# Designs tried in a protein design run: peptides against a protein of PDB entry 7QUU. Part 43

Target 1, 43 residues: chain A of PDB entry 7QUU
Amino acid sequence: DAVEPSVEKEYKKIISFRDTVFEGKHQQFLVPNNVRLKFLRDR

## One batch from the design tools (peptide; made by RFdiffusion4, then SolubleMPNN)

Design b2_p22_8_s4 (from b2_p22_8, 15 letters changed)
Fold by OpenDDE base, seed 5:
Structure b2_p22_8_s4 (fold): chain B 43 residues (1-43), chain A 22 residues (1-22)
Amino acid sequence: as target 1 above (43 residues)
Amino acid sequence: VSVEKLRKEEKEFLEYLEKVQK
């Protein structure tokens, strides 16, 4: 299991977070819109 | 917004989701 370059890992995380928070798309979790929007307002 | 802040918020959000979805 080759460790991916740190830079690539960071980009993937940022993209994943963006998709989760801003677009409501997550591979691991069901993200209800009300939960997502509340997080955005409160953070 | 710094990359560091985004990393922190991602972690906090994931932890929050785990709690809420239980």
Scores: peptide ipSAE 0.074, ipTM 0.517, DockQ to the pose 0.232; fails the geometry check
Fold by OpenDDE base, seed 2:
Structure b2_p22_8_s4 (fold): chain B 43 residues (1-43), chain A 22 residues (1-22)
Amino acid sequence: as target 1 above (43 residues)
Amino acid sequence: VSVEKLRKEEKEFLEYLEKVQK
């Protein structure tokens, strides 16, 4: 079954955030691991 | 976790990155 457009957009945002915070991937720049890990600990 | 919460956390993360990189 086809996924509704709104749900698809939400999934894409979740994946994007996961990549940024947990994998250090961003569309504009690479996130340094030490900075990423510090944020995860401090939040 | 709601998408809204994730959006907020992402914004906070980007602001944090800007702060740390300065």
Scores: peptide ipSAE 0.071, ipTM 0.526, DockQ to the pose 0.260
Fold by OpenDDE base, seed 4:
Structure b2_p22_8_s4 (fold): chain B 43 residues (1-43), chain A 22 residues (1-22)
Amino acid sequence: as target 1 above (43 residues)
Amino acid sequence: VSVEKLRKEEKEFLEYLEKVQK
């Protein structure tokens, strides 16, 4: 069976967030490494 | 980790990035 569109959408969001936090990749923002690491330390 | 928790953390991170990049 085909993956439900809702499940696929949520999975893509999880992957997008992981890319932002762990790899410094985001579609809308430039994520400098020092800024990313500071956020991870401060949370 | 729940999807809801990830959404919250992503929002907080984006708000942080917006603040720092201004």
Scores: peptide ipSAE 0.070, ipTM 0.519, DockQ to the pose 0.302
Fold by OpenDDE base, seed 3:
Structure b2_p22_8_s4 (fold): chain B 43 residues (1-43), chain A 22 residues (1-22)
Amino acid sequence: as target 1 above (43 residues)
Amino acid sequence: VSVEKLRKEEKEFLEYLEKVQK
């Protein structure tokens, strides 16, 4: 069965956020490591 | 970790990035 578009969109967002936080990679721009690590410590 | 919690954290992070990159 094909995955529903709404469900697929949610999974893509979760994966994108994980990549941004842990790898510093975002589909739109490069995330600086110092900014990423500061967020993780201060949140 | 719930999907709802991850969505909230993602939003907070993107708002934070927008603030610090200006």
Scores: peptide ipSAE 0.074, ipTM 0.527, DockQ to the pose 0.236

## One batch from the design tools (peptide; made by RFdiffusion4, then SolubleMPNN)

Design b2_p23_1_s2 (from b2_p23_1, 12 letters changed)
Fold by OpenDDE base, seed 4:
Structure b2_p23_1_s2 (fold): chain B 43 residues (1-43), chain A 23 residues (1-23)
Amino acid sequence: as target 1 above (43 residues)
Amino acid sequence: VLSEEEVLELIDELIEREKKLLE
């Protein structure tokens, strides 16, 4: 099944957010591998 | 603690993981 267009738009949003945040911010994070993206989980 | 590069890779992995879970 293809990903719905609305979900694809959210993928682009999170990628854009990622790029914006990390372009100017070299912050380190502690993120577990079992984390899920909430906005996608609720779809 | 994950570096910036590791976080970028993790975000991409999380997106692909969620895609598979939604299929």
Scores: peptide ipSAE 0.043, ipTM 0.446, DockQ to the pose 0.130
Fold by OpenDDE base, seed 5:
Structure b2_p23_1_s2 (fold): chain B 43 residues (1-43), chain A 23 residues (1-23)
Amino acid sequence: as target 1 above (43 residues)
Amino acid sequence: VLSEEEVLELIDELIEREKKLLE
């Protein structure tokens, strides 16, 4: 199925966040409790 | 560095978290 544009936009943000914070690091990535997907909240 | 697969798993976790918050 086609991914909604809003979902794709949020995925890109998560990827960008990963690259910024964790690129070059070997530590386990923990998702903070305050991180939200806007496209689900806006529904 | 996280692989694409690892990032997708984290996205899935975020989706499930968000669903629970909307219930």
Scores: peptide ipSAE 0.037, ipTM 0.444, DockQ to the pose 0.060
Fold by OpenDDE base, seed 3:
Structure b2_p23_1_s2 (fold): chain B 43 residues (1-43), chain A 23 residues (1-23)
Amino acid sequence: as target 1 above (43 residues)
Amino acid sequence: VLSEEEVLELIDELIEREKKLLE
């Protein structure tokens, strides 16, 4: 199924956030690998 | 502790996981 336009906007926001956070930075994080993305979780 | 590259890969994996959940 094609991704709905509203959901696609949320994906773009997450990708933009990723790109912004790591732009010119070399940070290390302790990140859980068993979580869901906050913006795409069921409401 | 994850490196920057590992975090970027994790984010991409999480996006793909959410896509599958919404299909």
Scores: peptide ipSAE 0.044, ipTM 0.447, DockQ to the pose 0.128
Fold by OpenDDE base, seed 1:
Structure b2_p23_1_s2 (fold): chain B 43 residues (1-43), chain A 23 residues (1-23)
Amino acid sequence: as target 1 above (43 residues)
Amino acid sequence: VLSEEEVLELIDELIEREKKLLE
């Protein structure tokens, strides 16, 4: 099943975020159940 | 202190959560 182009763009942003965090400081962060990535919150 | 692997696991959890919300 093909994902919609809009959804694919958001996936790419998530992957970019992952890569940025991996390349940078592995700083501790909490991931509460109700937290979303800021660029996806209104989607 | 979180290990590199633990950080990646948390990121993977975020990714899967957001994917599910977009589906």
Scores: peptide ipSAE 0.043, ipTM 0.458, DockQ to the pose 0.114

Design b2_p23_1_s3 (from b2_p23_1, 15 letters changed)
Fold by OpenDDE base, seed 3:
Structure b2_p23_1_s3 (fold): chain B 43 residues (1-43), chain A 23 residues (1-23)
Amino acid sequence: as target 1 above (43 residues)
Amino acid sequence: MLSLEEVEKLVDELIEREKKLLS
């Protein structure tokens, strides 16, 4: 089945965020509201 | 402020969910 383009787009955002965080190797960081993924919005 | 441990947990959970949608 063809993956919905919207699902693939959100997956790529999650991977990009992971890579950014892990490359920084910071134990603590601030995530601006305009950069937050949906899963961080309510936290 | 977010801890790395919290981010790792949340990101891993999301990746596993999305992998199931992409498979």
Scores: peptide ipSAE 0.039, ipTM 0.499, DockQ to the pose 0.140
Fold by OpenDDE base, seed 5:
Structure b2_p23_1_s3 (fold): chain B 43 residues (1-43), chain A 23 residues (1-23)
Amino acid sequence: as target 1 above (43 residues)
Amino acid sequence: MLSLEEVEKLVDELIEREKKLLS
């Protein structure tokens, strides 16, 4: 599929973010909606 | 700012969308 490489790259970033955040879920976590999660906001 | 709960919700929604595109 011609779109697969780009989609897969985004997916891997989302999974890496999820794993990092959720491993630390016992701590207070706040994310500036204009900075750290640009890839989520642009989606 | 987004709370952890809001981030978890957004991540889950994006994961489900990407799974459909990769399937």
Scores: peptide ipSAE 0.047, ipTM 0.510, DockQ to the pose 0.117
Fold by OpenDDE base, seed 2:
Structure b2_p23_1_s3 (fold): chain B 43 residues (1-43), chain A 23 residues (1-23)
Amino acid sequence: as target 1 above (43 residues)
Amino acid sequence: MLSLEEVEKLVDELIEREKKLLS
């Protein structure tokens, strides 16, 4: 089955965020406790 | 606010969730 385009888009955002965090580009984050990608929050 | 470690855990969890949705 073709992956839903909305799911793939949100996955790409997660990967981009991971790369930003895990590559050490940021040492400090101001992330609110309720921050979640909209797609994952709605599912 | 989330610590870096908490953010890393969250990201890992999100990646695994999305992998399941993509499967």
Scores: peptide ipSAE 0.040, ipTM 0.488, DockQ to the pose 0.128
Fold by OpenDDE base, seed 4:
Structure b2_p23_1_s3 (fold): chain B 43 residues (1-43), chain A 23 residues (1-23)
Amino acid sequence: as target 1 above (43 residues)
Amino acid sequence: MLSLEEVEKLVDELIEREKKLLS
């Protein structure tokens, strides 16, 4: 079955977030619940 | 508040779920 374009787009956003946050670009910090990305809240 | 470690865990879980959807 063809992957829905919306699912692929969401996956790309998750990967982009991972790369931005976890590739040493950010120090360890506490993430406020109100600042959580939509995909982290909805899942 | 979530720690960065907790966020890493959640992201890893999301990546694995999305990989399955894209397969």
Scores: peptide ipSAE 0.042, ipTM 0.492, DockQ to the pose 0.149

Design b2_p23_1_s4 (from b2_p23_1, 12 letters changed)
Fold by OpenDDE base, seed 2:
Order: structure tokens, then sequence, then C-alpha cells
Structure b2_p23_1_s4 (fold): chain B 43 residues (1-43), chain A 23 residues (1-23)
């Protein structure tokens, strides 16, 4: 099944974050308690 | 610098947080 466009957008954000961290652009990352993965809520 | 393992742990934490909110 094709990944829903909403799910794909959230995966792209995770991948972009990962790549930025692995490139050494982030020394520290704090995830605020109010941050949610929207695609999990919409299922 | 965050390791690959630390990034994966953060993603897992977000997933588990969201699962608990859907219960």
Amino acid sequence: as target 1 above (43 residues)
Amino acid sequence: MLSEEEVLKLVDELIEREKKLLE
C-alpha cells in the first residue's frame, strides 16, 4: 500500500532531522513534551 | 554530538509517547 501523504511528510521530517544530526549540525537536540507525531494520531 | 543511537532513541520515545496518548 502507498504510504499516505501525511505519513510521508512526517517521515521526511524525521529523515531531515537525522541527516542534520549526522552531518554534525546539531550537538544537542531537546524534544519538547508537546511535540507529537501527527501521522500516528491521524490513524 | 548526537550519535545514531541517540537519534533512534529520540524517535522511539516520540512513537511511544504518541501510542500512550492514543490508549
Scores: peptide ipSAE 0.032, ipTM 0.425, DockQ to the pose 0.063
Fold by OpenDDE base, seed 5:
Structure b2_p23_1_s4 (fold): chain B 43 residues (1-43), chain A 23 residues (1-23)
Amino acid sequence: as target 1 above (43 residues)
Amino acid sequence: MLSEEEVLKLVDELIEREKKLLE
């Protein structure tokens, strides 16, 4: 099944976040079970 | 302090969680 364009856009944001982490441009954070990525919470 | 490897594992877990929430 083709991924909907809106979902693909959010995946691109997740990938961009990942790449930022891999580049070491992130702050240290803990990931509790109830935490979501900030850019996906307000959609 | 978390190692870089531990941070990457936590990020991967978070990404997979968000993917499931986008389905």
Scores: peptide ipSAE 0.037, ipTM 0.424, DockQ to the pose 0.101; fails the geometry check
Fold by OpenDDE base, seed 4:
Structure b2_p23_1_s4 (fold): chain B 43 residues (1-43), chain A 23 residues (1-23)
Amino acid sequence: as target 1 above (43 residues)
Amino acid sequence: MLSEEEVLKLVDELIEREKKLLE
């Protein structure tokens, strides 16, 4: 099944965020409770 | 550095949070 373009875009943002913020960090990634996936809000 | 598997787990957690917020 083809991944929906919206899901792929949000996944790429999460990866980019990971790479930018957590590159070289070994800390546990705590996702703040206010973080939301845009593609699910738009459904 | 987070593995791809760890990122997928975080995505799944975010999806479940959004589902709950849309209820």
Scores: peptide ipSAE 0.034, ipTM 0.436, DockQ to the pose 0.060
Fold by OpenDDE base, seed 1:
Structure b2_p23_1_s4 (fold): chain B 43 residues (1-43), chain A 23 residues (1-23)
Amino acid sequence: as target 1 above (43 residues)
Amino acid sequence: MLSEEEVLKLVDELIEREKKLLE
């Protein structure tokens, strides 16, 4: 099943956020409490 | 570099968080 373009955009943001946070710290990636997946609200 | 497994864990955490907000 093709991943919907909206879902793919959100995954790319998660990956980009991951890469940005991890480039600076060998610390556990803490997902901020305000980060939300919009595609789950629109379903 | 984060493994694919670590990315999937983060996605799963976000999904479960969002599910709880929609309940």
Scores: peptide ipSAE 0.031, ipTM 0.418, DockQ to the pose 0.056

Design b2_p23_2_s1 (from b2_p23_2, 8 letters changed)
Fold by OpenDDE base, seed 5:
Structure b2_p23_2_s1 (fold): chain B 43 residues (1-43), chain A 23 residues (1-23)
Amino acid sequence: as target 1 above (43 residues)
Amino acid sequence: SLVEKFLETLPNEMRELVKKLLE
């Protein structure tokens, strides 16, 4: 179903934090888009 | 929680590292 704006906003903060830290350490891992979409639907 | 749900999407090694970063 549709993702609520509040849930999406918090998820984006977590992803941004992860990417910033792991890029600096060259230990980056990206969650696939299909997994991200499934996660956002699961509430 | 939302954070717990996010952690479940990560492989085990990355999950443990992210848990430490979020302390």
Scores: peptide ipSAE 0.055, ipTM 0.549, DockQ to the pose 0.211
Fold by OpenDDE base, seed 2:
Structure b2_p23_2_s1 (fold): chain B 43 residues (1-43), chain A 23 residues (1-23)
Amino acid sequence: as target 1 above (43 residues)
Amino acid sequence: SLVEKFLETLPNEMRELVKKLLE
């Protein structure tokens, strides 16, 4: 039930991309933690 | 894909915007 390091690394890159794209556009948003955990487990 | 799973976590408006950026 542990998240694979490779999956976590990819997820962090996606979040970084999101934040970079939407910063300064007033369209940044937060992904709830429970959704993040489910996403990583389902990978 | 991992990206597709991420997109499913977003509201529709944001999902469509991100899809366009990933094309």
Scores: peptide ipSAE 0.056, ipTM 0.550, DockQ to the pose 0.194
Fold by OpenDDE base, seed 4:
Structure b2_p23_2_s1 (fold): chain B 43 residues (1-43), chain A 23 residues (1-23)
Amino acid sequence: as target 1 above (43 residues)
Amino acid sequence: SLVEKFLETLPNEMRELVKKLLE
């Protein structure tokens, strides 16, 4: 099935943050303001 | 599961945060 645009958007935010961490660019991360992970609970 | 595979891609600190959000 196709991934909904909203799910893809939130996933990209998470991946972007991950990549930033891996690059050593540590920064404050306010999860409620940055990502929505509700869609992952059912997967 | 898909979630478990996703979590494995994250650094430890981030993984724990995400796990809490999924509770």
Scores: peptide ipSAE 0.073, ipTM 0.556, DockQ to the pose 0.053
Fold by OpenDDE base, seed 3:
Structure b2_p23_2_s1 (fold): chain B 43 residues (1-43), chain A 23 residues (1-23)
Amino acid sequence: as target 1 above (43 residues)
Amino acid sequence: SLVEKFLETLPNEMRELVKKLLE
């Protein structure tokens, strides 16, 4: 079954954020302006 | 949920940090 486009879009944002977090290698990091976490609330 | 599945992919220390960001 194909993944719904809306779900895929949200998943891509989550993965983008994860990659940014891991680039910090467990150190302090700044959240990029193009990555917003508010969309994850209640999801 | 999708958020819960995402959090499970993170190390414990990062998971707690991200939870705070979601508050």
Scores: peptide ipSAE 0.082, ipTM 0.587, DockQ to the pose 0.048

Design b2_p23_2_s2 (from b2_p23_2, 12 letters changed)
Fold by OpenDDE base, seed 4:
Structure b2_p23_2_s2 (fold): chain B 43 residues (1-43), chain A 23 residues (1-23)
Amino acid sequence: as target 1 above (43 residues)
Amino acid sequence: SLVEKFLETLPEEMRKEVLELLS
């Protein structure tokens, strides 16, 4: 099944955030409320 | 689970925050 564009967008935001941390910036980032990975809650 | 597999891709420091968002 095709991944919904909204789900893909949400995933990409989390990956971007992850990558920022992996770059060693060590900053405390607030995960935006709109990136709550709702699609994962029941999986 | 899918959630567990996803969390493994994140730094440990992020896992707690992501879990809170999933709650």
Scores: peptide ipSAE 0.079, ipTM 0.560, DockQ to the pose 0.056
Fold by OpenDDE base, seed 5:
Structure b2_p23_2_s2 (fold): chain B 43 residues (1-43), chain A 23 residues (1-23)
Amino acid sequence: as target 1 above (43 residues)
Amino acid sequence: SLVEKFLETLPEEMRKEVLELLS
């Protein structure tokens, strides 16, 4: 089954966020708003 | 959940901070 585009986009955001957090040494203020996982709240 | 799967990819020390971003 093909992965739904919405699901793929969410995973891409997850990976981007993870990498950003690692690069920012776990500091929240260094994580750009566009890659924050707020969109996954309660998911 | 998707969030739980993501949290498992992170060191345990980072999970609290990420959960705060989700709250």
Scores: peptide ipSAE 0.105, ipTM 0.612, DockQ to the pose 0.050
Fold by OpenDDE base, seed 3:
Structure b2_p23_2_s2 (fold): chain B 43 residues (1-43), chain A 23 residues (1-23)
Amino acid sequence: as target 1 above (43 residues)
Amino acid sequence: SLVEKFLETLPEEMRKEVLELLS
Protein backbone atom coordinates (compact mmCIF):
# COMPACT_ATOMS: atom_id res chain seq x y z
CA ASP B 1 0.00 0.00 0.00
CA ALA B 2 1.03 3.58 -0.60
CA VAL B 3 2.65 5.39 2.33
CA GLU B 4 2.13 9.11 2.81
CA PRO B 5 5.29 11.02 1.82
CA SER B 6 5.50 12.77 5.20
CA VAL B 7 5.34 9.47 7.10
CA GLU B 8 7.99 7.90 4.89
CA LYS B 9 10.26 10.90 5.40
CA GLU B 10 9.99 10.63 9.19
CA TYR B 11 10.65 6.89 9.09
CA LYS B 12 13.81 7.44 7.04
CA LYS B 13 15.04 9.92 9.65
CA ILE B 14 14.51 7.32 12.38
CA ILE B 15 16.43 4.63 10.51
CA SER B 16 19.24 7.06 9.68
CA PHE B 17 19.51 7.97 13.36
CA ARG B 18 19.62 4.30 14.38
CA ASP B 19 22.35 3.53 11.88
CA THR B 20 24.40 6.54 13.01
CA VAL B 21 24.10 5.84 16.75
CA PHE B 22 25.00 2.15 16.51
CA GLU B 23 27.69 2.27 13.82
CA GLY B 24 31.16 0.89 14.51
CA LYS B 25 31.83 -1.77 17.14
CA HIS B 26 28.14 -2.37 17.88
CA GLN B 27 28.40 0.46 20.42
CA GLN B 28 26.11 3.46 20.60
CA PHE B 29 27.55 6.95 20.33
CA LEU B 30 27.28 9.28 23.28
CA VAL B 31 24.12 11.29 22.55
CA PRO B 32 22.44 13.68 25.02
CA ASN B 33 19.10 12.47 26.39
CA ASN B 34 17.25 15.57 25.17
CA VAL B 35 18.29 14.79 21.58
CA ARG B 36 17.82 11.01 21.65
CA LEU B 37 14.86 9.71 19.67
CA LYS B 38 12.96 13.04 19.80
CA PHE B 39 11.36 12.25 16.43
CA LEU B 40 9.82 9.04 17.86
CA ARG B 41 8.03 10.67 20.78
CA ASP B 42 4.24 10.62 20.45
CA ARG B 43 4.37 8.72 17.15
CA SER A 1 2.58 2.49 15.10
CA LEU A 2 5.78 4.07 13.78
CA VAL A 3 7.42 3.46 17.18
CA GLU A 4 6.54 -0.23 17.06
CA LYS A 5 7.93 -0.56 13.53
CA PHE A 6 11.18 1.08 14.61
CA LEU A 7 11.54 -1.18 17.67
CA GLU A 8 11.22 -4.24 15.45
CA THR A 9 14.38 -3.12 13.60
CA LEU A 10 16.43 -3.28 16.84
CA PRO A 11 17.78 -6.27 18.75
CA GLU A 12 15.24 -7.48 21.30
CA GLU A 13 17.66 -6.79 24.17
CA MET A 14 17.67 -3.05 23.38
CA ARG A 15 13.92 -2.46 23.03
CA LYS A 16 13.27 -1.91 26.74
CA GLU A 17 16.02 0.70 26.99
CA VAL A 18 14.70 2.58 23.96
CA LEU A 19 11.17 2.59 25.39
CA GLU A 20 12.53 4.10 28.60
CA LEU A 21 14.18 6.89 26.60
CA LEU A 22 10.85 7.64 24.90
CA SER A 23 8.92 7.93 28.18
Scores: peptide ipSAE 0.101, ipTM 0.620, DockQ to the pose 0.049
Fold by OpenDDE base, seed 2:
Structure b2_p23_2_s2 (fold): chain B 43 residues (1-43), chain A 23 residues (1-23)
Amino acid sequence: as target 1 above (43 residues)
Amino acid sequence: SLVEKFLETLPEEMRKEVLELLS
């Protein structure tokens, strides 16, 4: 599926966050409330 | 789907919490 540029931009931010938290730790993290995943809804 | 692909990048234990946020 083609991803809209705005969605791709937000996706990259979330992946960057994931990589930062899990790099070298591999431990669970809480998704911050200020991280909006609304753009993934219904996709 | 895009959601499924994203969830696969997360630890299994995190998928439930993310799905709840998307509901």
Scores: peptide ipSAE 0.037, ipTM 0.455, DockQ to the pose 0.072

Design b2_p23_2_s3 (from b2_p23_2, 12 letters changed)
Fold by OpenDDE base, seed 5:
Structure b2_p23_2_s3 (fold): chain B 43 residues (1-43), chain A 23 residues (1-23)
Amino acid sequence: as target 1 above (43 residues)
Amino acid sequence: SLKEKFLETLPNEMRKEVIELLK
């Protein structure tokens, strides 16, 4: 089982949440506690 | 950057919120 890099996993989660907002399922973008944004600061 | 590319995919309101989270 190719373990996806932690960074890629976190990014995919964020994109998923974005997509739910685009679909009108959520009124605003919320980052759950289990989603890390730190990698986006340095990249 | 990955950050900039990601932010470009977001609508303006969401982008502002995410920028605050990234500070």
Scores: peptide ipSAE 0.022, ipTM 0.351, DockQ to the pose 0.066
Fold by OpenDDE base, seed 2:
Structure b2_p23_2_s3 (fold): chain B 43 residues (1-43), chain A 23 residues (1-23)
Amino acid sequence: as target 1 above (43 residues)
Amino acid sequence: SLKEKFLETLPNEMRKEVIELLK
């Protein structure tokens, strides 16, 4: 199933953050305030 | 689900934190 463009945009932000954390650029996992996880609650 | 597929892409350490945020 195709992911809606709005959902995909939010997903990409989360993945970008994940990748940054795993590259060792963050000392700890801190979800930015502008990252939306709400779409994952209902899907 | 989309949520489960997404969570599978995360390492165990991050997955726990994200699950708590999704409650």
Scores: peptide ipSAE 0.022, ipTM 0.347, DockQ to the pose 0.071
Fold by OpenDDE base, seed 1:
Structure b2_p23_2_s3 (fold): chain B 43 residues (1-43), chain A 23 residues (1-23)
Amino acid sequence: as target 1 above (43 residues)
Amino acid sequence: SLKEKFLETLPNEMRKEVIELLK
């Protein structure tokens, strides 16, 4: 399935973020809630 | 949406927490 380059780039960012969360490096005390997942809020 | 695709990659317990963070 062909994915638009812009959508693919954002998907890669999501996967990278997921991996960071699973590594425990993206805890609420380290990353403020207003900044955390900012790129996903309107997507 | 990209948001929905991301949420589907997470365990159910983590998904609930992430939904709250996205509000």
Scores: peptide ipSAE 0.021, ipTM 0.353, DockQ to the pose 0.069
Fold by OpenDDE base, seed 3:
Structure b2_p23_2_s3 (fold): chain B 43 residues (1-43), chain A 23 residues (1-23)
Amino acid sequence: as target 1 above (43 residues)
Amino acid sequence: SLKEKFLETLPNEMRKEVIELLK
């Protein structure tokens, strides 16, 4: 089954976060971790 | 959950770091 557009959008945010934090120099400086990770805590 | 599915895609070391950030 095709991934629902809403789920795909959330997944893209998670992947973007991963890439920003772990593919780079652990860029923790621009946005507080609690704000960036809020969407991962809820679902 | 979407969180669990995401964590499964990460190497073990990276997964541990993300879990710490999610506390």
Scores: peptide ipSAE 0.021, ipTM 0.358, DockQ to the pose 0.048

Design b2_p23_2_s4 (from b2_p23_2, 11 letters changed)
Fold by OpenDDE base, seed 4:
Structure b2_p23_2_s4 (fold): chain B 43 residues (1-43), chain A 23 residues (1-23)
Amino acid sequence: as target 1 above (43 residues)
Amino acid sequence: SLVEKFLSTLPNEMREEVIKLLK
């Protein structure tokens, strides 16, 4: 079945987050903690 | 869940820190 566009977008954000963290050798983003991970909540 | 799958890709220490941030 087709993946909903909204779900695909959320998946891409999660992968982008992972890749950025790994590229930075696990460095945290210069973004407030509560903001940077808000898209992961309830997913 | 999608988040659980993501978390499984992280090193243990990082996973625990991310989980703390999600709570």
Scores: peptide ipSAE 0.035, ipTM 0.469, DockQ to the pose 0.067
Fold by OpenDDE base, seed 2:
Structure b2_p23_2_s4 (fold): chain B 43 residues (1-43), chain A 23 residues (1-23)
Amino acid sequence: as target 1 above (43 residues)
Amino acid sequence: SLVEKFLSTLPNEMREEVIKLLK
């Protein structure tokens, strides 16, 4: 199914976050306030 | 949801931390 552009944009952010989280062999991660996961809320 | 699918890919400890960030 074709993914809507808005959904694709959000999905790309999720994937980018996943990749960031899995960097460093699952060590603790810090999310800066200015990059905080607001885009994931209610999605 | 996309978020639920994403959360399912995380180790348990990391999932709990992400859930805290979403509150």
Scores: peptide ipSAE 0.034, ipTM 0.471, DockQ to the pose 0.086
Fold by OpenDDE base, seed 1:
Structure b2_p23_2_s4 (fold): chain B 43 residues (1-43), chain A 23 residues (1-23)
Amino acid sequence: as target 1 above (43 residues)
Amino acid sequence: SLVEKFLSTLPNEMREEVIKLLK
């Protein structure tokens, strides 16, 4: 089943955040402002 | 939830740190 566009947008941001965190290794929380954890609030 | 699904993909130590940031 197709995911709603709004939910898909948020999921893509989560995956982007994950990939950035893993690539950062010991610098794991040095992420761009557009993928800061604020978008995960209340989700 | 979507957040719980995301957290399940992280190593344990990283998961705990992310949870702290969500408080």
Scores: peptide ipSAE 0.034, ipTM 0.466, DockQ to the pose 0.065
Fold by OpenDDE base, seed 5:
Structure b2_p23_2_s4 (fold): chain B 43 residues (1-43), chain A 23 residues (1-23)
Amino acid sequence: as target 1 above (43 residues)
Amino acid sequence: SLVEKFLSTLPNEMREEVIKLLK
């Protein structure tokens, strides 16, 4: 079955996040706790 | 899940740190 557009959008965000982390652009001390990975919660 | 699939793409050290951020 085709992936729902909403699910595909969330998957793209996850991949983008992965790449950001791998590139060292996501620093835990620079990102407020309430913002970090909000889009990944409960998915 | 999408999160489980994502976590499988990370090296072990990074996976543990991301899990901490998700909790």
Scores: peptide ipSAE 0.036, ipTM 0.481, DockQ to the pose 0.068

Design b2_p23_3_s1 (from b2_p23_3, 12 letters changed)
Fold by OpenDDE base, seed 3:
Structure b2_p23_3_s1 (fold): chain B 43 residues (1-43), chain A 23 residues (1-23)
Amino acid sequence: as target 1 above (43 residues)
Amino acid sequence: MKYKSLEEIEKLYDEILKKLEKL
């Protein structure tokens, strides 16, 4: 089944966000450990 | 994609999740 290009783009954003939160690596900045842990706790 | 802050990414993530829950 061909995933709609719109849906695939949204999943790629979710994966990129997950990797930012867990790994602390973003294409533009390093996410501090305390900020990552706060986000995971407040959710 | 360029993001200004982590908060902007969090808002975008919540908007995407709300869209996916409606599919």
Scores: peptide ipSAE 0.037, ipTM 0.498, DockQ to the pose 0.246
Fold by OpenDDE base, seed 5:
Formats: structure tokens, sequence, C-alpha cells
Structure b2_p23_3_s1 (fold): chain B 43 residues (1-43), chain A 23 residues (1-23)
């Protein structure tokens, strides 16, 4: 099934957030390890 | 994008999820 371009755009933002939290690197701060683990468990 | 805090990023994530649940 073709994902609508609107849905794909919002999905790409979720993936970008996930990867940022998983890597623990953000452009302005280091994501704490406890927050990374919480994100991977709860989201 | 530059975010002021981790909380702003989490809020943005939750807003994106809420949009996907409505589609």
Amino acid sequence: as target 1 above (43 residues)
Amino acid sequence: MKYKSLEEIEKLYDEILKKLEKL
C-alpha cells in the first residue's frame, strides 16, 4: 500500500527523533543514557 | 532544527504521534 506523502513526512520525523535519542547525540546537548533507555522501552 | 531542551523534542515527538493516530 502506498503511504500518503503527509503520513510519510510525519513518520520520517519520528525516525529522526528515534535515531537522535538512540545515538544520544543532539545538535545542542548529549542525551542522557537513562532518557535513551526510557525512550527505547516506552516509545 | 535547534531545540532549546530535550523536553521540547519530546513534546514534538508526542505531537507527531497524535497526528499519525488521527490519520
Scores: peptide ipSAE 0.041, ipTM 0.505, DockQ to the pose 0.333; fails the geometry check
Fold by OpenDDE base, seed 4:
Structure b2_p23_3_s1 (fold): chain B 43 residues (1-43), chain A 23 residues (1-23)
Amino acid sequence: as target 1 above (43 residues)
Amino acid sequence: MKYKSLEEIEKLYDEILKKLEKL
């Protein structure tokens, strides 16, 4: 099934958020370890 | 993308998830 371009765009943002939190790195700030661990538990 | 805060990123994430749950 072809994923709608709108859905693919929002999915790419979710992946970008996941990677940011998982790596603990953002272009502007460090992601706190407690937030990283919370996100990983909620997945 | 440039974000102002971690809270802005978390809010954006929650908004995206809520959109995907409606599909």
Scores: peptide ipSAE 0.038, ipTM 0.496, DockQ to the pose 0.302
Fold by OpenDDE base, seed 1:
Structure b2_p23_3_s1 (fold): chain B 43 residues (1-43), chain A 23 residues (1-23)
Amino acid sequence: as target 1 above (43 residues)
Amino acid sequence: MKYKSLEEIEKLYDEILKKLEKL
Protein backbone atom coordinates (compact mmCIF):
# COMPACT_ATOMS: atom_id res chain seq x y z
CA ASP B 1 0.00 0.00 0.00
CA ALA B 2 1.38 3.40 -0.98
CA VAL B 3 1.76 5.58 2.12
CA GLU B 4 0.08 8.91 1.40
CA PRO B 5 2.62 11.74 0.91
CA SER B 6 1.00 13.60 3.83
CA VAL B 7 1.52 10.66 6.21
CA GLU B 8 5.12 10.18 5.06
CA LYS B 9 5.83 13.88 5.75
CA GLU B 10 4.37 13.62 9.25
CA TYR B 11 6.36 10.43 9.90
CA LYS B 12 9.62 12.16 8.85
CA LYS B 13 8.83 15.08 11.20
CA ILE B 14 8.17 12.70 14.10
CA ILE B 15 11.44 10.83 13.50
CA SER B 16 13.36 14.11 13.26
CA PHE B 17 11.71 15.27 16.49
CA ARG B 18 12.52 11.98 18.29
CA ASP B 19 16.14 12.11 17.19
CA THR B 20 16.50 15.77 18.23
CA VAL B 21 14.55 15.67 21.50
CA PHE B 22 15.20 12.18 22.89
CA GLU B 23 18.53 11.15 21.42
CA GLY B 24 20.02 14.65 21.15
CA LYS B 25 20.93 13.91 17.52
CA HIS B 26 20.62 16.56 14.87
CA GLN B 27 21.75 16.58 11.23
CA GLN B 28 24.32 19.33 11.97
CA PHE B 29 24.97 19.24 15.75
CA LEU B 30 24.32 17.43 19.03
CA VAL B 31 21.39 18.99 20.93
CA PRO B 32 22.31 19.63 24.60
CA ASN B 33 19.98 18.13 27.25
CA ASN B 34 19.01 21.56 28.62
CA VAL B 35 17.95 22.75 25.13
CA ARG B 36 15.91 19.57 24.58
CA LEU B 37 14.15 20.01 27.94
CA LYS B 38 13.48 23.70 27.16
CA PHE B 39 11.99 22.79 23.78
CA LEU B 40 9.61 20.32 25.48
CA ARG B 41 8.52 22.87 28.12
CA ASP B 42 7.97 25.73 25.67
CA ARG B 43 5.75 23.71 23.28
CA MET A 1 -0.61 21.07 25.03
CA LYS A 2 2.05 21.50 27.74
CA TYR A 3 3.38 18.05 28.51
CA LYS A 4 4.23 17.55 32.18
CA SER A 5 7.09 15.13 31.55
CA LEU A 6 9.44 13.81 28.89
CA GLU A 7 7.93 10.37 29.53
CA GLU A 8 4.42 11.54 28.53
CA ILE A 9 5.83 12.84 25.24
CA GLU A 10 7.79 9.62 24.63
CA LYS A 11 4.59 7.59 25.13
CA LEU A 12 2.60 9.87 22.81
CA TYR A 13 5.23 9.66 20.06
CA ASP A 14 5.48 5.89 20.42
CA GLU A 15 1.68 5.67 20.06
CA ILE A 16 1.72 7.88 16.96
CA LEU A 17 4.58 5.86 15.42
CA LYS A 18 2.72 2.58 16.09
CA LYS A 19 -0.36 4.03 14.35
CA LEU A 20 1.68 5.16 11.33
CA GLU A 21 3.43 1.76 11.02
CA LYS A 22 -0.03 0.11 10.79
CA LEU A 23 -1.16 2.21 7.80
Scores: peptide ipSAE 0.028, ipTM 0.458, DockQ to the pose 0.067

